# Peptides against a protein of PDB entry 5TUV, part 27

Target 1, 107 residues: chain A of PDB entry 5TUV
Amino acid sequence: KEVIDRLRYLKAEIEDLELKERELDQQKLWLQQSIKNVMDDSINNRFSYVTHEDICNCFNGDTLLAIQAPSGTQLEVPIPEMGQNGQKKYQINLKSHSGPIHVLLIN
Target 2, 107 residues: chain B of PDB entry 5TUV
Amino acid sequence: AQECQNLEVERQRRLERIKQKQSQLQELILQQIAFKNLVQRNRHAEQQASRPPPPNSVIHLPFIIVNTSKKTVIDCSISNDKFEYLFNFDNTFEIHDDIEVLKRMGM

## One batch from the design tools (peptide; made by RFdiffusion4, then SolubleMPNN)

Design b1_p10_8_s4 (from b1_p10_8, 5 letters changed)
Fold by OpenDDE base, seed 4:
Structure b1_p10_8_s4 (fold): chain B 107 residues (1-107), chain C 107 residues (1-107), chain A 10 residues (1-10)
Amino acid sequence: as target 1 above (107 residues)
Amino acid sequence: as target 2 above (107 residues)
Amino acid sequence: TVTEAVSKTL
């Protein structure tokens, strides 16, 4: 009796959790679409930038590169491996499909 | 009973997954808020200045920030496809996305 | 420091 009751309870709870998960999935989809719509708005796009000062305030003491590229640009950073000369290779690969990539040096 | 234990494991799995989804949803909400705040800040600033910022003084989204030692040598090459970029570093570096930057800015 | 491979889309 007790085990049967526990089984019934657990099944009901799992069903409730399934509903909750579907709700969260739907909310995520709606929010993602909302973010896209906000970012794609022409007015918002015009003002979607940070300044050199903003970046400098976030990071201290280093050389900073700001790399701006179109949405959808692919970024690849391979695991550092030894080169032919025995030196580690540190690199970033970028592939844009829709527009130019802009690089700014931030001091 | 074994069945009860199996359902309890399943319940716990679902609870953890829901928790993760809730966290991801909160992050998306914060991203949207941060972006809206950024736009509002910039719009207000330009209104006060009665002009847009100089083109090379700002970094538009989407972007990444690369930080490295001041001693690091950085080379950039562009492939025959002008949309493909290769950055070579002689030392280690860090990469930060625009979302992280907005968080650090307190947006 | 980047110690592992990273793949992202901007």
Scores: peptide ipSAE 0.396, ipTM 0.900, DockQ to the pose 0.882
Fold by OpenDDE base, seed 5:
Structure b1_p10_8_s4 (fold): chain B 107 residues (1-107), chain C 107 residues (1-107), chain A 10 residues (1-10)
Amino acid sequence: as target 1 above (107 residues)
Amino acid sequence: as target 2 above (107 residues)
Amino acid sequence: TVTEAVSKTL
């Protein structure tokens, strides 16, 4: 009896958790769409930028590259592997499908 | 007994997923707030300056920041259409997305 | 430091 009751309880709880998870998934989709709508607004888009000063305040003492690309651009960083020169290859691959990529050096 | 244990493991797995999803939702909310604050800041700044910033002085979203040592040699290969970029580094680097930058800015 | 493979969409 005790084992059977525990099984029933666990199964019922798992079903409740499934419902909760679906609710969270829907909320995520809604928020993502909301963010997209806010960012795609013409006025918001016009003012959706940071300055060189903003970036410099966030990072210290290094070479900083700012890479601006259209939404949907794919960023790939492979696992560093040994190159032909016996040095590890550190790479960034960017692929845009909708427009050019812009690179700024931040001093 | 074994079935109970299996269901308890599944229950715990679902609870952890729910926790992660809740955290992700909070991050999305913060992202939206940060973006709205950024837009508000920039609108106010441009109103005070009575002009937009120079085009090359700002970084439009979406963007990433690459941080590397000043000694790092960076090579960039660009496709003819500027849709594909390959960056090669002779040393390690860090990548930060625009969301992280906005967080560091205190938005 | 990037030590692992990253795949992301902007």
Scores: peptide ipSAE 0.390, ipTM 0.900, DockQ to the pose 0.882
Fold by OpenDDE base, seed 3:
Structure b1_p10_8_s4 (fold): chain B 107 residues (1-107), chain C 107 residues (1-107), chain A 10 residues (1-10)
Amino acid sequence: as target 1 above (107 residues)
Amino acid sequence: as target 2 above (107 residues)
Amino acid sequence: TVTEAVSKTL
């Protein structure tokens, strides 16, 4: 009896969780579309920038590179591996398909 | 008994997924708010200055920030059209996306 | 520091 009751309870709870998960998935999709619409607006796009001062206020003491690229640019950072010279390889690979990439030295 | 254990594992799996999705949804909400605040800030600033900032003084979204030690040597290889970039570092670095930067800015 | 592989689309 106890096992049967537990099974019934668990099955019912799982069904409720399935509904909750689907609800969250739908909310995510709607929000993502909303963000896209806001960012793609011509006026918003014109003002979608940060300044050198903004970046300097966020970071200190290091060399700072700002890399601006078109939406859809692919970023790859491989796991650091040992190179031929016994030096670990630290790399960033960028591939854009829709426009140029811009690199700015901030600090 | 075994069926009960299997369902308990499934329940826990779903609960963890839901928790993760809830967190991701909150991050998207904050992202949208931050972007709107950024746009408003910049519009107001340009109105006060009666001019847009110089093109090379700002970083347009989307972007990433790379920070590394001032001692780090950075080599960059670029394609002719500037669509492909390869960065090589002789030491570790950190990458921060534009979303994180906006958070640090308090947007 | 970056210690894990990252694959992302901007």
Scores: peptide ipSAE 0.412, ipTM 0.901, DockQ to the pose 0.860
Fold by OpenDDE base, seed 2:
Structure b1_p10_8_s4 (fold): chain B 107 residues (1-107), chain C 107 residues (1-107), chain A 10 residues (1-10)
Amino acid sequence: as target 1 above (107 residues)
Amino acid sequence: as target 2 above (107 residues)
Amino acid sequence: TVTEAVSKTL
């Protein structure tokens, strides 16, 4: 029956797609590890920076803070909620585990 | 018949997910290229200047950029070891990661 | 503007 043949075809295709998805997941992991290795290289790390000029060229008109922190630092931005005084709370929480955090005012 | 329709929906769902994963892999490749270009630029610049930039004139990766109005009041609480930071803003702000900055720089 | 919760590891 045509329906039975269609079912068989679809099931086989879905199985092939599952294999493809797992392949892509593995490739992502390998690429992420490659990026980490490149960034952790001592020479690359030495030159892994941007300048004030670079930032100013990307953003205009507002106050710009640059926050540099070690890899693995946790960044939390809660949903803005009303405070006790009726003012919304806008917050950034940073927690480093491996080194100090540095803050620079760009403009 | 209904089973065929269900499997066709599932197939389409998987195809879209695979497409998204392929796009994400491409983004990771571009990130790695951008980083390598940044390193190359900085190495060349330091060779021409015959010295590294002043320490406070550069922002090392990883970093974030916080953009807010010049009228925004920013309060910062810092731990003694500088491992924990709490920023409070009296108005809205935007956060941009280092990857986005490198993209805007054309790396 | 940031209107949703963000959790990120640098």
Scores: peptide ipSAE 0.398, ipTM 0.899, DockQ to the pose 0.891

## One batch from the design tools (peptide; made by RFdiffusion4, then SolubleMPNN)

Design b1_p11_1_s1 (from b1_p11_1, 7 letters changed)
Fold by OpenDDE base, seed 5:
Parts: C-alpha cells; structure tokens; sequence
Structure b1_p11_1_s1 (fold): chain B 107 residues (1-107), chain C 107 residues (1-107), chain A 11 residues (1-11)
C-alpha cells in the first residue's frame, strides 16, 4: 500500500510539473516575441547600436572584430584541426541569407 | 519499487528542466531590459549632441565580437555579395554575442 | 541566438 500510495503521489506531482513546464514554455514564447517586437520597432531600431568606446571598454589588449550581420546568419566554428605545417586551423565561417555582413576592426 | 524509482527519476528530471527554464526566462528579461536601457542611453546621447553618431563609429545590433591576441594573424575571404565570410586565424579566438557585450557594458 | 550554427566556442 505504501508503494501504491507513493506511485499515486508521484504521478500527480508529475502532472503538476507538466502544467508548470507548459506555463514556462508559453511565457518564454511571449517574452521572445516581446523582445522581437521591441527590437523591430522603428525608433528602437534607430538607436540599437553600441559605440567603439563601448566595445573597447568591454575588452582590452586584444584585436577585436565587430561583425554585424542579419539575424539568422549562420555561424560555423569548425573543430580546430592540425594543418600540414603542424599549426591548428582556427576558422569562422559566416553565411547570411538576408543581407550583407559588415566587419569592423577595433583597436 | 522499480516503477517508483523510475517516476522519481522522471520527477527530478522535470524539476531540473523547470529550473533551467526559469533561469532562461530571467535571462530573457534581462536582455530586454538591457536593450531598452541601450536605446534610452543612445537617444539621450544624440539629443545632447544634437546629431547622430558618425556611421563608422557605431555597431548596429545584431552583432558579435571576435577577440584574439594582437599577435594573431587574421585572414578573411569575402564573397562578392558580402553574404559569406571565411576567417582564418593562426591562433585561438573568442566569440561574444551582443547580449554578453550589453551585460559587460552594464546595461 | 543572433547567429545560428555551431556556437561551441562562444565564451
């Protein structure tokens, strides 16, 4: 009887957790759409930028590439493999489908 | 007994997923707040300056930042339409999305 | 994600 009661309890709890998880999923979808709407707003879009100073303040001592690309741009970072000269190949492959990619060298 | 154990494992798995989803929601909220703060900052700055920033002084969202040592040699191949970029580095690099940058900016 | 693909090297 103890095992049976535990089973019933666990099943009921799992059902409650399923409801909670679905609620969170819906909230996520709503929030994602909200963010998209805010970013796509014409006024917000006009002011949706960072400056060179902003970027430089976030990083120091390195070469920085700022890559501006449309949302949905595909970014591939292949696993580094050894080259013929024994040097590992570090690569970034970018492919956009909706607009040009802009690259800016910073500091 | 085995069924109880299975359900307990499932329960725990669901609890962990819920926890993760709650964390993800919090991050999305912070992203939205950060973006709004960025827009407000830029609007205020342009109002004070009575002009927009120079085009080449800003990076429009969405973007990523690639940082690497100043000693790193970077080779870039670009398609004619600038829809495809191939970067080659002779050393390691880091990639940071705009969300992380906004966080570092304190937005 | 702003970009799609393998983001394993994002730090």
Amino acid sequence: as target 1 above (107 residues)
Amino acid sequence: as target 2 above (107 residues)
Amino acid sequence: FIFSGDLSYIK
Scores: peptide ipSAE 0.069, ipTM 0.881, DockQ to the pose 0.599
Fold by OpenDDE base, seed 1:
Structure b1_p11_1_s1 (fold): chain B 107 residues (1-107), chain C 107 residues (1-107), chain A 11 residues (1-11)
Amino acid sequence: as target 1 above (107 residues)
Amino acid sequence: as target 2 above (107 residues)
Amino acid sequence: FIFSGDLSYIK
């Protein structure tokens, strides 16, 4: 009888958890759409930028490249391999399909 | 009973998924807040200056930051239409997305 | 590809 009661309790709890998980999934979708709408707004888009000072305050005295590219741009960072000159190759490959890529040097 | 144990394992699995989803939702909320704060800051700054910043003084979202040593040699190959970029580094580098930058900015 | 110094500078 105790086992039966425990089974009933666990089954009921799992059903409640299923409902909670579905609720969270829906909230995620709504929030993602909300973020997209906010970022795509013409006024917000106009002011969606960071400054030189912003970047410099986030990083120390290294070489910093800022790469601005359209949403959906493909970013590829191959695993470093030995090159012909005996040096490992460290690469970044970018491919945009909707607009030009812009690169800034910061320091 | 074995059935109770199976349901308890299932219960725990669902609880962990729910916890993860709650954390993911929190991150999305913070992203939205950070973006809104960024826009508000920039709007206020431009109002006070009575002009927008120079074009090459800011980085528009979306962007990434590449961080490497000042000793690192960087070569860049660009397509004619600037839709493709190939970066070659003679040493290691780090990549940071705009979301991380906004976090570091305290937005 | 074109080897480029087409980098913009932020000061």
Scores: peptide ipSAE 0.066, ipTM 0.882, DockQ to the pose 0.040
Fold by OpenDDE base, seed 4:
Structure b1_p11_1_s1 (fold): chain B 107 residues (1-107), chain C 107 residues (1-107), chain A 11 residues (1-11)
Amino acid sequence: as target 1 above (107 residues)
Amino acid sequence: as target 2 above (107 residues)
Amino acid sequence: FIFSGDLSYIK
Protein backbone atom coordinates (compact mmCIF):
# COMPACT_ATOMS: atom_id res chain seq x y z
CA LYS B 1 0.00 0.00 0.00
CA GLU B 2 1.33 3.40 -1.01
CA VAL B 3 0.29 5.06 2.25
CA ILE B 4 1.98 2.41 4.36
CA ASP B 5 5.13 2.62 2.28
CA ARG B 6 5.13 6.40 2.58
CA LEU B 7 4.69 6.19 6.33
CA ARG B 8 7.60 3.80 6.64
CA TYR B 9 9.75 6.04 4.49
CA LEU B 10 8.91 9.17 6.47
CA LYS B 11 9.50 7.50 9.81
CA ALA B 12 12.86 6.20 8.66
CA GLU B 13 13.85 9.61 7.36
CA ILE B 14 12.82 11.28 10.61
CA GLU B 15 14.99 8.83 12.52
CA ASP B 16 17.92 9.73 10.30
CA LEU B 17 17.23 13.42 10.87
CA GLU B 18 17.16 12.86 14.62
CA LEU B 19 20.58 11.26 14.43
CA LYS B 20 21.85 14.13 12.32
CA GLU B 21 20.53 16.70 14.78
CA ARG B 22 22.19 14.94 17.70
CA GLU B 23 25.41 14.83 15.74
CA LEU B 24 25.23 18.58 15.16
CA ASP B 25 24.51 19.19 18.83
CA GLN B 26 27.62 17.27 19.80
CA GLN B 27 29.70 19.06 17.19
CA LYS B 28 28.51 22.42 18.50
CA LEU B 29 29.41 21.49 22.05
CA TRP B 30 32.82 20.26 20.98
CA LEU B 31 33.52 23.34 18.92
CA GLN B 32 32.44 25.68 21.71
CA GLN B 33 34.85 23.96 24.05
CA SER B 34 37.56 24.08 21.41
CA ILE B 35 37.09 27.82 20.96
CA LYS B 36 37.23 28.34 24.70
CA ASN B 37 40.43 26.33 24.96
CA VAL B 38 42.03 28.26 22.12
CA MET B 39 41.09 31.62 23.62
CA ASP B 40 42.24 30.60 27.10
CA ASP B 41 45.64 29.52 25.85
CA SER B 42 48.28 31.78 27.33
CA ILE B 43 50.03 32.46 24.05
CA ASN B 44 46.82 33.11 22.15
CA ASN B 45 45.56 35.33 24.95
CA ARG B 46 48.69 37.45 24.68
CA PHE B 47 47.89 38.18 21.04
CA SER B 48 44.11 38.46 21.33
CA TYR B 49 43.77 42.17 20.60
CA VAL B 50 42.79 44.65 17.91
CA THR B 51 44.44 47.99 17.21
CA HIS B 52 43.15 51.53 16.97
CA GLU B 53 43.60 51.30 13.22
CA ASP B 54 41.54 48.11 13.07
CA ILE B 55 38.58 49.79 14.74
CA CYS B 56 38.86 52.97 12.70
CA ASN B 57 38.86 50.92 9.52
CA CYS B 58 35.67 49.18 10.60
CA PHE B 59 33.77 52.33 11.56
CA ASN B 60 33.88 55.80 10.04
CA GLY B 61 32.61 59.21 11.01
CA ASP B 62 31.28 58.58 14.49
CA THR B 63 32.50 58.74 18.04
CA LEU B 64 33.64 55.29 19.08
CA LEU B 65 33.92 53.86 22.55
CA ALA B 66 35.78 50.64 23.10
CA ILE B 67 34.66 48.86 26.23
CA GLN B 68 36.96 46.11 27.35
CA ALA B 69 35.53 43.98 30.11
CA PRO B 70 36.09 40.51 31.52
CA SER B 71 34.11 37.59 30.22
CA GLY B 72 30.75 37.33 31.89
CA THR B 73 30.30 41.07 32.30
CA GLN B 74 26.64 41.98 32.27
CA LEU B 75 25.49 44.35 29.55
CA GLU B 76 22.11 46.01 29.82
CA VAL B 77 20.55 48.40 27.34
CA PRO B 78 17.22 49.57 28.70
CA ILE B 79 14.41 50.51 26.36
CA PRO B 80 14.62 54.26 25.75
CA GLU B 81 12.17 56.27 27.82
CA MET B 82 11.30 59.92 28.15
CA GLY B 83 13.37 61.87 30.61
CA GLN B 84 12.31 64.69 32.88
CA ASN B 85 12.78 67.29 30.18
CA GLY B 86 10.86 65.31 27.61
CA GLN B 87 14.04 64.01 26.03
CA LYS B 88 14.50 60.31 25.45
CA LYS B 89 17.24 58.77 27.50
CA TYR B 90 19.55 56.15 26.09
CA GLN B 91 21.55 54.08 28.51
CA ILE B 92 24.13 51.35 28.78
CA ASN B 93 24.65 49.58 32.09
CA LEU B 94 27.71 47.43 32.63
CA LYS B 95 28.48 45.28 35.62
CA SER B 96 31.53 43.08 35.95
CA HIS B 97 32.01 40.38 38.53
CA SER B 98 35.58 39.33 37.87
CA GLY B 99 37.55 42.46 37.13
CA PRO B 100 37.59 46.12 36.22
CA ILE B 101 36.07 47.52 33.05
CA HIS B 102 38.14 49.71 30.76
CA VAL B 103 36.66 52.33 28.47
CA LEU B 104 38.66 53.78 25.60
CA LEU B 105 37.80 56.63 23.28
CA ILE B 106 38.55 55.91 19.65
CA ASN B 107 38.79 58.94 17.34
CA ALA C 1 -3.48 10.09 4.95
CA GLN C 2 -3.51 12.54 7.85
CA GLU C 3 -0.64 10.71 9.51
CA CYS C 4 1.49 11.13 6.42
CA GLN C 5 0.73 14.83 6.36
CA ASN C 6 1.65 15.19 10.02
CA LEU C 7 4.94 13.41 9.47
CA GLU C 8 5.68 15.57 6.45
CA VAL C 9 5.20 18.67 8.58
CA GLU C 10 7.45 17.24 11.27
CA ARG C 11 10.04 16.28 8.68
CA GLN C 12 10.09 19.80 7.33
CA ARG C 13 10.34 21.27 10.82
CA ARG C 14 13.30 19.05 11.62
CA LEU C 15 14.99 19.92 8.35
CA GLU C 16 14.68 23.62 9.10
CA ARG C 17 16.00 23.13 12.62
CA ILE C 18 18.95 21.17 11.29
CA LYS C 19 19.60 23.92 8.78
CA GLN C 20 19.65 26.47 11.58
CA LYS C 21 22.04 24.35 13.60
CA GLN C 22 24.29 23.92 10.59
CA SER C 23 24.35 27.68 10.17
CA GLN C 24 25.19 28.20 13.83
CA LEU C 25 27.95 25.64 13.59
CA GLN C 26 29.36 27.39 10.54
CA GLU C 27 29.40 30.68 12.44
CA LEU C 28 31.33 29.08 15.28
CA ILE C 29 33.83 27.68 12.81
CA LEU C 30 34.27 31.13 11.31
CA GLN C 31 34.71 32.63 14.77
CA GLN C 32 37.49 30.21 15.57
CA ILE C 33 39.16 30.84 12.24
CA ALA C 34 38.87 34.60 12.70
CA PHE C 35 40.42 34.42 16.15
CA LYS C 36 43.27 32.24 14.97
CA ASN C 37 43.91 34.61 12.09
CA LEU C 38 43.93 37.56 14.48
CA VAL C 39 46.47 35.86 16.72
CA GLN C 40 48.60 34.94 13.74
CA ARG C 41 48.51 38.49 12.40
CA ASN C 42 49.47 40.04 15.71
CA ARG C 43 52.16 37.49 16.39
CA HIS C 44 53.71 38.13 13.00
CA ALA C 45 53.46 41.89 13.42
CA GLU C 46 55.17 41.81 16.80
CA GLN C 47 57.90 39.57 15.42
CA GLN C 48 58.54 42.06 12.65
CA ALA C 49 58.57 44.98 15.09
CA SER C 50 60.60 42.98 17.61
CA ARG C 51 58.40 44.35 20.38
CA PRO C 52 54.82 44.28 21.63
CA PRO C 53 52.53 47.20 20.88
CA PRO C 54 52.18 49.99 23.43
CA PRO C 55 49.57 49.18 26.07
CA ASN C 56 47.30 52.08 25.11
CA SER C 57 47.34 51.27 21.41
CA VAL C 58 45.40 48.02 21.51
CA ILE C 59 42.07 46.69 22.73
CA HIS C 60 42.18 43.27 24.27
CA LEU C 61 39.37 40.78 23.78
CA PRO C 62 36.66 40.52 24.88
CA PHE C 63 35.31 43.96 24.08
CA ILE C 64 32.41 45.82 22.56
CA ILE C 65 32.33 48.91 20.38
CA VAL C 66 29.78 51.64 20.92
CA ASN C 67 29.39 54.10 18.08
CA THR C 68 27.32 57.27 18.14
CA SER C 69 27.20 60.68 16.50
CA LYS C 70 30.03 63.08 17.25
CA LYS C 71 27.36 65.43 18.55
CA THR C 72 26.07 62.94 21.09
CA VAL C 73 26.64 63.91 24.69
CA ILE C 74 27.82 61.01 26.79
CA ASP C 75 27.72 60.95 30.57
CA CYS C 76 29.39 58.17 32.49
CA SER C 77 29.22 57.14 36.12
CA ILE C 78 31.86 54.75 37.36
CA SER C 79 32.05 52.79 40.59
CA ASN C 80 35.13 53.11 42.76
CA ASP C 81 36.35 49.65 41.83
CA LYS C 82 35.45 50.23 38.16
CA PHE C 83 33.28 47.13 38.17
CA GLU C 84 30.16 49.09 37.29
CA TYR C 85 29.63 51.64 34.52
CA LEU C 86 26.50 53.63 33.78
CA PHE C 87 26.39 55.45 30.45
CA ASN C 88 23.83 58.06 29.49
CA PHE C 89 23.48 59.23 25.91
CA ASP C 90 21.33 62.07 24.62
CA ASN C 91 20.98 60.30 21.28
CA THR C 92 20.92 56.84 19.75
CA PHE C 93 23.92 54.55 19.60
CA GLU C 94 24.95 51.20 18.18
CA ILE C 95 26.73 48.33 19.88
CA HIS C 96 29.00 45.89 18.09
CA ASP C 97 30.68 42.87 19.64
CA ASP C 98 34.23 41.75 19.01
CA ILE C 99 33.06 38.94 16.73
CA GLU C 100 31.45 41.43 14.38
CA VAL C 101 34.57 43.58 14.47
CA LEU C 102 36.72 40.62 13.48
CA LYS C 103 34.36 39.95 10.60
CA ARG C 104 34.60 43.55 9.44
CA MET C 105 38.36 43.29 9.67
CA GLY C 106 38.27 40.40 7.25
CA MET C 107 39.70 37.88 9.66
CA PHE A 1 32.14 64.97 21.22
CA ILE A 2 31.17 65.80 24.78
CA PHE A 3 31.90 63.39 27.57
CA SER A 4 31.60 63.69 31.31
CA GLY A 5 33.43 61.15 33.43
CA ASP A 6 36.62 59.18 33.31
CA LEU A 7 37.74 58.02 29.92
CA SER A 8 40.95 56.49 28.69
CA TYR A 9 42.24 57.26 25.23
CA ILE A 10 43.68 54.74 22.85
CA LYS A 11 46.52 56.00 20.68
Scores: peptide ipSAE 0.074, ipTM 0.883, DockQ to the pose 0.039
Fold by OpenDDE base, seed 3:
Structure b1_p11_1_s1 (fold): chain B 107 residues (1-107), chain C 107 residues (1-107), chain A 11 residues (1-11)
Amino acid sequence: as target 1 above (107 residues)
Amino acid sequence: as target 2 above (107 residues)
Amino acid sequence: FIFSGDLSYIK
């Protein structure tokens, strides 16, 4: 009887969890659309930028590249492999389909 | 019973998914807030300056930041239309998205 | 600074 009661309890809890998960899925979808609308607004788009100072304040001591690319740009970072001179090569591949890519050297 | 064990595993799996979805939702909320704060900051700054910043002094969203040692040699090959970029590094690098940058900025 | 080319020679 204890096992039967445990089974019934677990089944009921799983059903409640299913409802909760669906609720979260809907909230995510709504929020994603909201973010898209905010970012696509002409005024917001005009002011959607950071400065060189902003970036420099976030990072110190290294070489920084800022790569601005259109949404949907493909970013590939292959697994490092041995290069021609026996050194591992580290690579970034970018492919845009909707506009040019811009690269800034920050420091 | 084996059925009880199976349901307990399923329950735990669903609980973990819900936890992950809750965290993802919270991150989306923070992203939207950060973006709105960024726009507000920039609008106010440009109003005070009575002009927009120079084109090459800002980085428009979306963007990524590549961080590597100052000793790292970086080679960049660009297509004529600037739609394709190939970066070669002789050492490791880090990539940070604009979301992380906004967080570091305190937006 | 907009960059294109080899960073090894850019100061």
Scores: peptide ipSAE 0.052, ipTM 0.879, DockQ to the pose 0.044

Design b1_p11_1_s2 (from b1_p11_1, 8 letters changed)
Fold by OpenDDE base, seed 5:
Structure b1_p11_1_s2 (fold): chain B 107 residues (1-107), chain C 107 residues (1-107), chain A 11 residues (1-11)
Amino acid sequence: as target 1 above (107 residues)
Amino acid sequence: as target 2 above (107 residues)
Amino acid sequence: FIFSGDLSYVK
């Protein structure tokens, strides 16, 4: 009896959790679309930038590359493998499908 | 009972997913707020300066930041249409997306 | 920053 009651309770709770999860999924989709709309707005797009100073204030002591690329640009970072000289190969592969990529050296 | 245990595991799994999704939603909200704050800052700054910033002084979203040691040797190959970039580093690097940068900026 | 050479255009 106790086990049966627990089973019934758990099933009901899981059903409620499913509803909650679907609600969150919908909220996520809405928010993602909202962000997209805000970013795609002509006025917002005009002012959607950071300065060299902004970047420098976020990092220090390193070489900084700023890579500006269209949305959807593919970024690939292969697992480092050993080279012929025993040096690991660290690389970044970028592929854009909607426009050119721009690279700036910040510091 | 085994069935009861299975449902309890399922319940816990769903609860954890819900928690994760709630956290993800919070991050999206913060992203939107950060972007709006960025736009507002830039609009105000340009109004005060009575001109837009120089083109090469800003990085337009979306972008990524690659930071590595100043001793790191970087080699770059670019496709003719600038749609494809291949970077080679002789040492480790870090990649930061624009969202993280905005966070570091305090937006 | 040490650049190992010229930016090369490929493909």
Scores: peptide ipSAE 0.055, ipTM 0.881, DockQ to the pose 0.036
Fold by OpenDDE base, seed 3:
Structure b1_p11_1_s2 (fold): chain B 107 residues (1-107), chain C 107 residues (1-107), chain A 11 residues (1-11)
Amino acid sequence: as target 1 above (107 residues)
Amino acid sequence: as target 2 above (107 residues)
Amino acid sequence: FIFSGDLSYVK
């Protein structure tokens, strides 16, 4: 009887969890659409930028490249493999389909 | 007993998914807030300066930041139309998206 | 820091 009661309890709890998960899924969908609308707004788009100072304040002591690319640009970072000189290859491949890519050397 | 164990596993699986979804939702909320704060900051700054910043002094969203040692040699190959970029590094690098940058900026 | 660029790259 104790096992039966535990089974009943677990089944009921799982049903409640299913409802909670569906609620979160809907909230995520709504928020994603909201973010898209805000970012696509013409005024917001005009002011959607950071400065060189902003970037420099976030990172110290390294070489920084800022790569601005259109949404949907393909970014590939292959698994490092040995190169012809016995050096591992560290690579970034970018492919845009909707506009040019812009690169800035920050420091 | 076996059925009870199976349901316990299922319950735990769902709880973990819910936890992950709650975390992801919170991150989306923070992203939207950060973006709105960024736009407000830039609008106010340009109003006070009575001019927009120079085109090459800012980085427009979306972007990524590539961070590597100052000793790293970077080779960049660019297509004629600037739609394709190939970066070769002789050492490791880090990639940070614009969302992370906004977080570091305190937006 | 060494950075080189090739503006004529075509795959």
Scores: peptide ipSAE 0.066, ipTM 0.879, DockQ to the pose 0.036
Fold by OpenDDE base, seed 1:
Structure b1_p11_1_s2 (fold): chain B 107 residues (1-107), chain C 107 residues (1-107), chain A 11 residues (1-11)
Amino acid sequence: as target 1 above (107 residues)
Amino acid sequence: as target 2 above (107 residues)
Amino acid sequence: FIFSGDLSYVK
């Protein structure tokens, strides 16, 4: 009887957890859509930028490149391999389909 | 009973997934808040200056930051329409997305 | 920052 009662309890709890998980999934979807709507708003879009100072305050002592590209731009970072000159190749490949890519030297 | 043990394992698995989803949801909330704070800051700043910032002085979202040593040699190839970029580095680099930058900015 | 190459346009 004790085992049977425990089984019933666990099954009921798992059912409740399933409902909770579905609730969280729904909340995530709604929030993602909300974020998209906020970012796509014309007024918000106008002011959706950071400054050189902002970036410099986040990093120090290094060369900083800012790459602005449309959403959906493909970013590829190949695994570093040894080149013909005996040096490893470190690469970034960018491909946009929606608009031009802009690059700024920050520091 | 073996069935009871199996349900305990399943219960624990579901609890961990729920915990992870709750954390992910919190991160999305913080992203939305950070973006709204950024927009508010920029609107206020432009109001005080009575003009927008120069076009090449800001980085519009979405963007990424590439961080590398000041000694790193960088080569860049660009398509004529600026839809494709190829970067070559002679040393390692780091990539940071705009979300991380906003976090570092304290937004 | 060290840039040693030409900015080449890829066709």
Scores: peptide ipSAE 0.044, ipTM 0.878, DockQ to the pose 0.034
Fold by OpenDDE base, seed 4:
Structure b1_p11_1_s2 (fold): chain B 107 residues (1-107), chain C 107 residues (1-107), chain A 11 residues (1-11)
Amino acid sequence: as target 1 above (107 residues)
Amino acid sequence: as target 2 above (107 residues)
Amino acid sequence: FIFSGDLSYVK
């Protein structure tokens, strides 16, 4: 009887957890759509930028490149491999499908 | 007893998954708040300046930041239409998305 | 910092 009661309790709790998970999934979906709508708004889009100063304040002591690319741009960072001269090569590959990519040197 | 143990394991798995989804949802909420704060900041700044910033002085979302040592040599190959970029570095680099930048900015 | 650019990578 104790085992049966525990089983019933666990099954009921799992059912409640399933409902909670579905609720979270729905909330995520709606929030993602909300974010998209906010970002796609013409007024918000006009003001969706950061300054060079903003970036410099976030990162210090290094060379900084800002790459502005359209949404959906493919970013590939191959695993570093040994080059012909025995030095590891580090690469970034970018491919856009909807517009040009812009690169800015920040500092 | 074995069934009870199996359900306990499943319960724990679901709880952890729900926890992860809750965390992801919170991150999305923070992203939306950060973006709205960015827009608000920029709108206020432009109102005070009575003009928009120069086009080359800002970085429009979406973007990424690449940071590397000041001693790093960077080679960049660009397609004619600027849709494809190939970067070669002689040393390691880091990539940061715009979301992380907004976080570092305190948005 | 040294940057070299090429505008003729892809057709």
Scores: peptide ipSAE 0.064, ipTM 0.880, DockQ to the pose 0.035

